# Designs tried in a protein design run: peptides against a protein of PDB entry 5K2M. Part 201

Target 1, 273 residues: chain A of PDB entry 5K2M
Amino acid sequence: MRIGITYTVLRREEMAIKERAGEFGEVVMLHEDDLLFPGNYDLDVVIIRNVSHFKALYTARLFESEGIPTVNSSRLIFEAGDKLFATLRLAGKVPVPEWKAALSEGGALRVPDSLGYPLVSKPVFGSWGRLLAKVNDRDSLEAVLEHRKWMKNPLYGIHYFQEFVEKPGRDIRSYVIGGEFVGAIYRYSNHWITNTARGGKAEPCSDPEVEELSVKAWEAFGEGALAIDIFESEKGLLVNEVNPNMEFKNAARVTGADMAGKLVEYAVEVAKT

## One batch from the design tools (peptide; made by RFdiffusion4, then SolubleMPNN)

Design b2_p29_3_s2 (from b2_p29_3, 15 letters changed)
Fold by OpenDDE base, seed 5:
Structure b2_p29_3_s2 (fold): chain B 273 residues (1-273), chain A 29 residues (1-29)
Amino acid sequence: as target 1 above (273 residues)
Amino acid sequence: DEFLKKVLEIIKEYEEKNKHKVFDPGPAD
C-alpha cells in the first residue's frame, strides 16, 4: 500500500500521521510545491493535511479526479469546512445554536429581529476564532458590516450569525473518525472564544451524552474524520461547528487516544473500498 | 493590489522556509 500525505507545514499531527502510516505501507510525503495536476501518482489513498481550507479542498478534488480516494474527501471538506454549509447538515440531525444567514447588508441589519442581541458574527470560512465578533447592539452590527465591505474576498459578503451562547468558561471538542468516537476534551478559557490556540487548558471529557451527540453529528456528513465543537448551554448540548482539517495534538496528549493511528486506519479502509 | 501581493509573498516565503520543518504552533486544539 502507498499512502500519500499532503501538507503545508510539518506539524506534530503530520509527523504522527507519517509515523503511523509507515506501519501500513510506503509513505509519500507531498508538500504543496510537489503537487502538479494532472499527474501520475502511484498512490492508494491520500491523507489531506493542507493548512488552507481551499488548498485542502482543491487538492482532494484533484486526486479524486485521478481515481485516488482522499481522507477527507473533497465533498466532506467542502461541506464541513464551511460554517454555513456545516450548519445546514447539522441542523437536521443535532441541536445547533440558533442561526441566520443574510446575503446583503440590508438583510444582515434585520437579523437581530429574529436572533436578538447579543449575537455572534462569523465568517463562513476561517479557523482559530478569526473574525468572530460578539455583536451587542446596532452600532456594533453596523461597524462589523462596514468593515466587511472593505474586505476583498467576496465570501465576506456572506453574513452568517448565531445566537450568543453563554458557556460555563469552557467548550467541548470531540473527535469522530470513520463513525467511531475516538475521544473528547474540555477546553477552558476566560474569553467567550474558547480556542486553545489562545492558551486554553485542555482536560479529558468522559460523557456518554457527548459521545452519542458527536457520533450523530458525524452521521450528518456520513464519512471521514471530524473534530466537533460542542457547547454546554442552558438548552443542553449544542453542536457549534465541525472541522475536517482537525488539529489533535493536545487532545491526543490529554486523552491518550491514538488519533493519528485511527486516521491512518480509516485511510487504509478507504483505500480498500 | 500591491499590498495584497506583498502579503501573499510574505506568506509564500514563510511556507517555503518552513515546509520541511517541524512546526508546533503551541496548544491549538
Scores: peptide ipSAE 0.019, ipTM 0.403, DockQ to the pose 0.040; fails the geometry check
Fold by OpenDDE base, seed 1:
Structure b2_p29_3_s2 (fold): chain B 273 residues (1-273), chain A 29 residues (1-29)
Amino acid sequence: as target 1 above (273 residues)
Amino acid sequence: DEFLKKVLEIIKEYEEKNKHKVFDPGPAD
């Protein structure tokens, strides 16, 4: 078994994945600078750990073009890594926050007619709560839309909105790999954005409802390794988003779950199929 | 290819924005 691991930066996650992969076979570490295609790679599977969503997507697709399966697949990275596409998958399977998409400024200005205020503006791509805006009124909406006009990336012209969900000062991040629930954490923050990258505290989450919902959310995609962000709301649990390029160093530390091992085990299974 | 150029620009902008956060030594889950 030859296991490739693509990476941008050697984080704690990549080091853990490398270590666990070594138990199953030969590990080939592939920095982004080493990736040229076509490359005639001799690998049974590649674990995709590129930091950039787009680099991860293209790297996965390039390996797949050479007949090498990837974890995650380019399909999963594409669908799960886009918040709108992920919502389209999730909405048919699990409760999600109310959402609206608009393809123009004129359409976006009508979103409050459906969702009301406050609402949350999200880019369809990005991590760590970047470019999230709580939009409380018309003036704030107009400001967000004006700023989006000057953003160079055409994907910022795709306007994705959610209802603002009142959270109990925390959210939940769960991990599902190959359809198996691996673990979950609470992320605490005094800010409405509860991402741990912004200084939130993590604690273990042991809730059977979270486990069940997380598996159902994963089933909306039907493959791979996903981190799942869940909100506790007055309406019950809501699946906010998923991440096909998960960080798990804090979750692994807090829960004691072998997330790196589970990821490698799944990659080995994928290699055998 | 104008399409390819746009895609590459999108990737580059995304990477530049991510570089600053990847090195945040904070707990980043």
Scores: peptide ipSAE 0.029, ipTM 0.378, DockQ to the pose 0.070; fails the geometry check
Fold by OpenDDE base, seed 4:
Structure b2_p29_3_s2 (fold): chain B 273 residues (1-273), chain A 29 residues (1-29)
Amino acid sequence: as target 1 above (273 residues)
Amino acid sequence: DEFLKKVLEIIKEYEEKNKHKVFDPGPAD
């Protein structure tokens, strides 16, 4: 078994994945600078750990074009890594926050007619709560829309909104790999963005309802390794988003779950199919 | 393709910012 691991930066996750992959076979670390296509890669599977969503997507697709399966697949990265496309998958399977999409400023200005205020503006791509805005009123909406006009990437012209969900000072991040629930954490924050990258604390989450919902959310995509962000709301649990390029160092630490091992095991299974 | 160009520019900017990072523990989950 020859396992490739693509990466942008060596993180704790990539180090753990490398270590676990070594138990199954030869590990080939591939920095982004090492990637040239078409190429003669002698690999059975590639674990995609590029930090950039688009780099991860294209890297996966490029390896797939060489007949090498990837974890995650380019399809999964594409669908799960876009918040709108992910919502489209999730909405038919699990409870999600109310959402609207608009393709123009004029359309976006009508979103409050449906969702009301406060609402959350999200870019369709990005991580760590980047460019999330709590929009409390019309003035704030106009400001967000104006700022997006001046952003270079045309994807910022895709306006994705959610209802603002009041959370109990925390959210849930769960992990499902190959359809198996691996673990979950609470992420605590005094900020409405509960991502631990913003100074939150993580604690284990042992809730059967979270486990069940997480698996159902994964089933909306039907493959790969996903981190799943779940909100506790007055309406019950809501699946907010999924991440096909998950960080798990704190989740692994807090839960004791071998996230890296489970990811590698799944990659080995994919290599054998 | 303006779309592709803009995507590549963003990627490039990210790469340039992070090219010297040999190890990043990354943000918390």
Scores: peptide ipSAE 0.031, ipTM 0.407, DockQ to the pose 0.070; fails the geometry check
Fold by OpenDDE base, seed 2:
Structure b2_p29_3_s2 (fold): chain B 273 residues (1-273), chain A 29 residues (1-29)
Amino acid sequence: as target 1 above (273 residues)
Amino acid sequence: DEFLKKVLEIIKEYEEKNKHKVFDPGPAD
């Protein structure tokens, strides 16, 4: 078996995936500079680890056009990597924070009429809590909308809002690969944005309700490897978002779960189908 | 756009510098 791994930068995750993939077959590391299409790639499967959501999406689709399956698939990357499209999948299967989408400033200004304040403004794309805004009032909403007018990417004109969820100083990140729950962590933060990229503590999460909810959230998409962000709210557990290009170095360290191995095993299964 | 050119150069230098290096941005899941 020949396993491709596409990457932008060698992180701990990519190094772990490379090491585990070597146990299953020949590993071909493919930096973004090595990718040119159409091409004659002799690969059975490609694990997509490009840092950019869009580069990951296009890379997956390009390999699929050559008849090579990818983990994750371009379909999954597209649907899960867009916060609005992910919400559309999740909302029919699992509890999610209340949300609204608007396609204009005039539409966005009416969002508080239904959701109230405070709101969370999210870009439909992006990682590590970038451009998340807690919108406490009308003045803050107007400021966010004004700034978005000057953003060069037209996708910033897609206005996605959630209710602000009060969290107990932490959130949950779980991992589901091929429909199997692999593990979960608590991410602690004194900030309303709990992403560990900002220096939060991680601890193992062993909760059967989290496991069940995580699998159901994965089933909304029905394939691939997903990190799932879950909130502990007054209404119970809420699935906030999913990530088809997951970081897992801290989760693997804290839980002891072989997340890289599980990802490779799933990629090998995909290659055989 | 000189600013865009400078940004692209910085990105390129960063990508080239890190192409074959292990990058650990610290505790970030």
Scores: peptide ipSAE 0.033, ipTM 0.431, DockQ to the pose 0.036

Design b2_p29_3_s3 (from b2_p29_3, 15 letters changed)
Fold by OpenDDE base, seed 4:
Structure b2_p29_3_s3 (fold): chain B 273 residues (1-273), chain A 29 residues (1-29)
Amino acid sequence: as target 1 above (273 residues)
Amino acid sequence: DEFLKKVLEIIEKYEKENRHKVFDPGPAE
């Protein structure tokens, strides 16, 4: 078995994946600078670890075009990595925060008529809470919309909003790989944006409701390895978003779960199908 | 699609310019 691993930067996750993959066969590390298509890649499967959502998406599709399966697939990366497309999948299977999408400024200005204030404005792409805005009033909404007009990327013209969910100073990140629940953590923050990358503490989460909901959220997509962000709300558990390019160093450390091993095992299974 | 081409160029440029911001700032010490 020959396992490719595409990457932008060798992080703790990529090092762990490389180490585990070595137990199953030959490992081929592929930096973004090494990738040219069409090519003659002798690989049974490729684990996609590009940092950029778009780089990951196109890399996956390019390998698939050569008959090489990827983890995650380009389909999954496309649907899960876009917050709006992910919401469309999730909303049919699990509880999600109330949301609205608008395709114009005029449409966006009407969103509060349905959701009220406060709102959360999200770009459809991006990571680590970048360009998230808590919109408390009309003036703030107008400011966010005005700033979006001057952003160069046209995808910022896709206006995605959620209700603001009051959280108990934490959120939950769970991991489901190949339909199997692998583990979950609480991420603590004094800020409304809970992210361990911003200095949040992580603790193990052992909740059967979280496990069940996480698997159902994964089933909305039906393949791959996903990190799932869950809110504890007054309405119960809500699936906020999913990430097809999951970081797991903190979760692995805190839970002791072999996230890298599970990912590699799944990739090997995909290679055999 | 000329529109798609432009979108991809803009995305690539943005990612290149913001490469340093895409990284996990590391565990909070």
Scores: peptide ipSAE 0.012, ipTM 0.386, DockQ to the pose 0.078
Fold by OpenDDE base, seed 2:
Parts: C-alpha cells; sequence; structure tokens
Structure b2_p29_3_s3 (fold): chain B 273 residues (1-273), chain A 29 residues (1-29)
C-alpha cells in the first residue's frame, strides 16, 4: 500500500496522519511544490490535506484523473466545502438553520423579509469564521453588500445568509469518517463565532443525539471524512456546516479518539475498492 | 488511546524543536 499525503503546511494533523499511515504502508509526503500534473504517480490512495479549499479540490481532481482515489474525493470537497452546496445536501436530511441565497444585491436586500434580523452573512468558501458578519439591521446589510462589490473574487458576489442562532456560549464539532462517528467536542467561546483556532476551549461531547445527527449529516454526502458543526438551539440541534478539510488536533487531544488512524484506515479501504 | 498519546508526544517534541517554522498558517483561502 502506497499512501500519498498532500499538504501545504505540516500541521499537527498532517504529522499525526503521516505517523499513523506509516503503520499501514509506504507514506509519500507531497508538498504543494512537489505537485506537477500529469505526473504518473505510483500511489494507491491520496489523503488530501492542502490548506486551501480550491487547491484541495483541484489536487483531488487531478489525482482522480490519473485513476488514483482521494480522501476526500473531489466531489465531496466540492459539495461539502461550499457552504451553500453543503446546505443544499444537508437540508434534505437533517435540521439546518433557516437560510437564503441571493445572486444580486437587489435579491440580498429582500432576505430580511423572509428571515428577519439578525442575520449571519457567510461567504460560500473560506474557513475559521473569516468574513462572517452578524447583520443586525438594514445599514449593516448595505455595508456588507457594498464591501462585497469591491472584493476581487467573484464568488463573494454569491450572497449566503442564515438566521442568527443563539447558542449557549458553545457549539459542537463532531467527526464522521466513512460513516462511523469518531468523536465530538464542545467549543466554548465568549464570541458568537465559536472557533478553537481563535482561542476557544474544547471539552469532550458525549451525546447520543449528537452522534445520531452527525451520522445522518454525513449520510447526506455518503462518503469521506467530515467535520460537522452543530448548534444547540431552542429548536434543538441544527447542523450549521461541514468541513471536508477538517482540523482535529484539539478534538483528538480532548477526546483521545484516533482520528488520524481512522482517516488512514478509511483511505486504505478506499484504495481497495 | 496509547497510540494517540505517543503520536501527540512526538508531535509536541517536533514542534518544540522546530518552533521557528510555521505550523499554523492562520486563516486560509
Amino acid sequence: as target 1 above (273 residues)
Amino acid sequence: DEFLKKVLEIIEKYEKENRHKVFDPGPAE
């Protein structure tokens, strides 16, 4: 078994994956600078760990074009890594926050007519809560829309909104790999954006409802390794978003779950299919 | 998980030895 691992930066996650993969086969570390296509790579499977969503997506597709399966697949990265496309999948299977999408400023200005205020404006791509805006009123909405007009990436012209969900000072990050629930954590924050990358504390989450919901959320996509963000709301548990390029260093530390091992095991299974 | 504990110890050691390197690139595109 020859396992490729693509990466931008060697983080704790990539180190854990590398170490664990070494028990299952030969490991080939592939920094972004090492990637040229077509390349005739001799690999059975590639674990995609590029930091950029788009680099991950294209890397996966390029390996697939050479007949090499990837974890995650380009399809999964595409559908799960776009917040709007992920919502489209999730909404058919699990409870999600109320949402609206608009393709123009004129459309976006009508979103409050359906969802009211406050709203959350999200870019369809990006991580770590970047460019999330709590929109409390019309003036704030106009400001967000105005700023987006001057952003260079045309994808910022896709306006995705959710209802603002009041959270109990935390959210839940769960992990499902190959349809198996691996673990979950609470992420505590005094800010409405809960993200451990921004200095939040993490604690283990042992809740059967979270486990069941996480598996159902994964089933909306039907493959791969996903981190799942879940909100505790007055309406019950809501699946906010999924991440096909999951960070898990804090979750692994807190839960003791072998997330890197489970990812590698799944990659080995994918290689055999 | 004893294995995970060992892996984390190795990673922590590596991070200490390579503290001059960037292990967290910050916000990614």
Scores: peptide ipSAE 0.013, ipTM 0.393, DockQ to the pose 0.019; fails the geometry check
Fold by OpenDDE base, seed 5:
Structure b2_p29_3_s3 (fold): chain B 273 residues (1-273), chain A 29 residues (1-29)
Amino acid sequence: as target 1 above (273 residues)
Amino acid sequence: DEFLKKVLEIIEKYEKENRHKVFDPGPAE
């Protein structure tokens, strides 16, 4: 078994994946600078750990074009890594926050007519709560839209909105790999954005409803390794988003779950199919 | 955009120079 691992930066996650992969076979670390296509790669599977969503997507697709399966697949990265596309998959299987998408400023200005205020403006791509805006009124909406006009990436012209969900000062991050629930944590924050990358506390989450919902959310995509963000709301549990390029060092530490081992085991299974 | 180009070059240089170094971005989830 020859296992490739693509990466941008060697993080704790990549080190753990490398270590676990070594138990199953030969490990080939592939930095982005090492990747040229078409290539003659002698690999049975590639674990995709590129930091950039787009670099991860293209890397996966390029290996697949060489007949080498990837974890995650380019399909999964494409659908799960875009907040709007992920919402489209999730909405058919699990409860999600109310959302609207608009393709113009004129369309975006009508979003409050259906969702009301406050709203959350999200880019369709990005991590760590970047470019999230709580939109409390018309003036704030106009400001967000005005700023988007000056952003160079055309994807910022895709206007994605959610209802603002009142959370109990925390959210839930769960992990499902190959359809198996691996673990979950609470992420605490005094800010409406509960991302631990901004200094939040993590605690273990042991809730059968979270486990069931997480597996159902994974089933909306049907493959791969996903981190799942869940909100506790007055309406019950809501699946906010999924991440096909998950960080798990805090979750692994807090829960004791071997996320890296589970990911490698799944990659080995994919290599055998 | 010349400014954006410069920023991207700085990031790319940083990533290249540190590609084999351990990076701990803090408590990221």
Scores: peptide ipSAE 0.016, ipTM 0.443, DockQ to the pose 0.040; fails the geometry check
Fold by OpenDDE base, seed 3:
Structure b2_p29_3_s3 (fold): chain B 273 residues (1-273), chain A 29 residues (1-29)
Amino acid sequence: as target 1 above (273 residues)
Amino acid sequence: DEFLKKVLEIIEKYEKENRHKVFDPGPAE
């Protein structure tokens, strides 16, 4: 078994994945600078750990074009890594925050007619809560839309909105790999954007409802390794988003779950298929 | 943009020099 690991920066996650992969076979670390296509890669599977969503997507697709399966697949990265496409999958299987998508400023200005205020404006791509805006009124909406006009990436012209969900000072991050629930944590933050990267405390989450919902959310995609963001709301648990390029350092530390091992085990299974 | 180009060059240089080093961006989950 020869396991490739593509990466941009060698993080704790990539180190853990490398160590675990070494137990199953030969490990080939592939920095982005080492990747040229078409190539002659002698690999049975590639674990995709590129930081950029788009670089991860294209890297996966390029290996797949050479007959080498990837974890995650380019299909999964594409569908799960786009907030709107992910919502389309999730909405058919699990409770999600109310959402609207608009393809023009004129359409976006009508979103409050359906969702009311406050709203959350999200880009369809991007990580770590970047360019999230809580939109409390019409003036704020107009400002967000005006700024979007000057953003060069055409994808910023896709307007994705959610209802603002009041959270109890925390959210839930769960992990499902190959359809198996691996673990979950509470992420505490005093800010409406709950991200542990901003210095939040993490604690283990042991809730059967979270486990069940997480598996159902994964089943909406039907493959791969996903981190799942869940909100505790007055309406119950809501699946906010999924991440096909998960960070799990804190979750592994807090829960003791061998997330790297589970990811490698899944990759080995994919290689055998 | 010349400024953007310079920033990208710095990033690329950093990535190249540190590609095999452990980078811990913090508790980013």
Scores: peptide ipSAE 0.014, ipTM 0.413, DockQ to the pose 0.035

Design b2_p29_3_s4 (from b2_p29_3, 16 letters changed)
Fold by OpenDDE base, seed 3:
Structure b2_p29_3_s4 (fold): chain B 273 residues (1-273), chain A 29 residues (1-29)
Amino acid sequence: as target 1 above (273 residues)
Amino acid sequence: DEFLEKVLEIIREFEEKNRHLVFEPGPAL
C-alpha cells in the first residue's frame, strides 16, 4: 500500500494523517510544487489536503485521470465544496436553512420577497466565513450586489442567499467519514459567524440527533470524508453546509476522536475497491 | 488568529520554495 498525501501547508491535520498513514503502508508526501501531470505516480490512493478548493479539485481529477483514486474524489470536492451544489444535495435529504439563488442583480433584489430580512449573502465558494454578509435591509443588499459586480471571479456573479438563522452563540461541526459518524463539537462565538478559525472555543457535542442528522447529510453525497456544519434553530437542527476539505485539529483535540486514523482507514478501503 | 496563522504558514512555505514569487492566497483558499 502506497499512500499519497497532497498538501499546500503541513498543518497539524497533515502531520496526523502522515503519521497514521505510515501504519498502513508507505507514505508519499506531495507538495503542490512537486505535482506535474501527466506523471508516473506509483500510488494506490491519494489523500487530498490542498488548502485551495480549486487546487484540491483539480489535483483529485488529475490523479483520477491516471487511475489513482482520491479521498476525497473530485466529484465530492466539486459537489460538496460549492455551497449551492451542496445545498441542492442536502435539501433532498435533511433540513436546511431556507435559501435562494439568483443569477443576476435583478433576481437577487427579489430574494427578500421570498426570504424576508435579515438575509445571509454567501459566495458559492470560499472558506472560513469569508465574504459572508448579514443583509438587514434593501440598502445593504444593494451595496453587497454593487461590490460583487467589481469582483473579478465570475462565480461572484452567482448570488446565493440563506435566511439568517439565530443561533445560541454556537454552531455544531460534525465529522462523517465513509458513512460513519466520527465525532462532533460545539463552536462558540459571540459573532454570528461561529467558525473556530476566528477564535471560537470548541467543546464536545454528544447528541444522538446530531449524529443521525450528520449521517443523513453524508448520505446525500454517498462517499468520502465530510465536515458538516449544523445550526441549532427554532425549527430544530439545520444542515448549513459541508466541507470536503475538513480541518479537524480542534475537533480531534476536544473529542479525542482519531479523525486522522479514520480518514486513512477510509483511504485504504478506497484503494482496495 | 487561526486564519492569519494559516496564511503565514502558506506564505512561509511558498517563500521557502519560490523565493522569487509573490504568494497571494486567493478566494479559492
Scores: peptide ipSAE 0.007, ipTM 0.433, DockQ to the pose 0.034; fails the geometry check
Fold by OpenDDE base, seed 5:
Structure b2_p29_3_s4 (fold): chain B 273 residues (1-273), chain A 29 residues (1-29)
Amino acid sequence: as target 1 above (273 residues)
Amino acid sequence: DEFLEKVLEIIREFEEKNRHLVFEPGPAL
């Protein structure tokens, strides 16, 4: 068994994955600078840990073109890493926040007619709450749309909105790998954007409803390793988004779950199919 | 700012590992 690991930065997650992969076979660490295609890679599977969504997507697709399976697959990275495409998958299986997509400014200006205020404006791509805006009124909506016109990437012209969900000062991050629930945490924040990257407190989440919902959310995609963001709302649990490039160092620490081991075990399973 | 803190964490982890992150500032992050 030869296991590739692609990476941009050797984080705690990549170090843990490398260590656990060494128990199953030979480990080949592949920095982005080491990646040239077409190549002659002698690998049974590649674990994709590139930080950039697009670099991860293209890296996965390039290995797949050489007959080498990846975890996650390029399909999963594509569908789960785009907030709109992820919403389209999730909405067929689990409760999600109400959402609208518009392909023009004129369309976006009509979103409040259906969702009301406050809204959340999201880019379809990006991590760590970047370019999230709470839109409380028409003036704020016009400002967000005006700023988007000056952004160079054409994907900023895809206008994705959600209802604003009132949360109890926390959200839930769960982890499902190969269809197995691995663990979950509460992420506490005094801000409406709950993310532990901002130094938020994490605590273990042991809730059978979260476990069931997390597995159902994973089943909307049907493969790979996903982190799942769940909101506690007045309407019950809502699946907000999924992440195919999951960070898990805080969750592993807080829960004691062997997320790196589970990811490697799944990659070894994928290599055998 | 979480993004800034995370960028700083990545930069720090990068500096510690002496490999080049060209964070192209842009949507691919």
Scores: peptide ipSAE 0.015, ipTM 0.434, DockQ to the pose 0.046; fails the geometry check
Fold by OpenDDE base, seed 4:
Structure b2_p29_3_s4 (fold): chain B 273 residues (1-273), chain A 29 residues (1-29)
Amino acid sequence: as target 1 above (273 residues)
Amino acid sequence: DEFLEKVLEIIREFEEKNRHLVFEPGPAL
């Protein structure tokens, strides 16, 4: 068994994955600078840990073109890493926040007619709450749309909106790998954007409803390793988004779950299929 | 975006120089 691990920066996650992968076979660490395609990679599976969504997507697809399976697959990275495409999968299986998509400014200006205010504007790509806007009124909507016109990436012209969900000063992040629930945490924040990367505290979440909902959310995609962001709302639990490039250092530390081991075990299973 | 390109270049240079170091990730771009 030869296990590739692609990476941009060695984080605690990549170190833990490397250590656990060493118990199953030979480990080949592949920095982004080491990757040229087409190549002759002697690998049974590749664990994709590139920081950039697009670099991860293209890296996965390039290995797949050489007959090498990846965790996650390029399909999963594509569908789960785009917030709109993820919503399309999730909405058919689990409760999600109310949402609208518009493909023009004129379409986007009509979104409040359906969802009201306040809204959350999201780019379809990006991480750590970047370019999230709470849109409270018409003037704020017009400002967000005007700023999007001056952004050079055409994907910023895809207007994705959610209802603003009132949260109890926290959200839930769960982890499902190969269809198995691995663990969950509460992420506390005094800001409407809950993220542990912004100095939020994490605590263990032991809730059977969260476990069931997390597995159902994973089943909407049907493969891979996902972090799942869940809101506690007055309507009950809502699946907000998923992440195919999961960070888990805080969750592993807080829960004691062997998330790196579970990821490697799944990658070894994928290599054997 | 010249600014984005410069930021990405700075990040790339930092990543290259530190490819063997363990970091606490800041907000990635």
Scores: peptide ipSAE 0.007, ipTM 0.402, DockQ to the pose 0.041
Fold by OpenDDE base, seed 1:
Structure b2_p29_3_s4 (fold): chain B 273 residues (1-273), chain A 29 residues (1-29)
Amino acid sequence: as target 1 above (273 residues)
Amino acid sequence: DEFLEKVLEIIREFEEKNRHLVFEPGPAL
């Protein structure tokens, strides 16, 4: 078996994936600079670890076009990596924060008529709480919309909003790979954005309700490896978003779960189908 | 976080390289 690993930066995750993949076969590390298509890649499966969502998406689709399966698939990267498309999948299976999408500034200005204030403005793409805004009033909404129209990427013209969820100073990040729950962590922050990349602390989360909800959230997509962000709200657990290009360094450290091993095992299963 | 710094660097490099492209997806990480 020949396992490709595409990457932008050799992180702790990619090192762990490489090490575990070596137990199952030959490992081919593929930096973004090494990728040319069409190519004659002799690989049974490719683990996609490109940092950019779009580079990951295109890399996956390019390998798939050559008959090489990827983990994650281009379909999963596309649907899970877009917050709106992910919400469309999730909302049919699990509780999600109330949301609205608008395709114009004029549409976006009517979102408070349905959801009220405060709102959370999100780009449909991006990570680490980048371009998240808590919108408390009309003036703040107008400011967010004004900034969005000057952004280069046309996807910033897709206006996605959620209700603001009051959280107990933390959120949950769980991991589901191939339909198996692998682990979960609490991410603590005094800020409404709880991402550990912004200085949040991580602790193990051992909650059967989180496990069950995480598996159901994964089943909304039905394949791959997902990190799942869950809110503890007054309404109960809400699935906020998923990430098809998951970071797991902190979660693996805190839980002791073999997330890299589980990812490789799943990739080996995909290669055999 | 060293990783966040590297990501921000990749973002910056992408934005600089593709500054002339109006419809670049950008470094959507």
Scores: peptide ipSAE 0.006, ipTM 0.366, DockQ to the pose 0.042

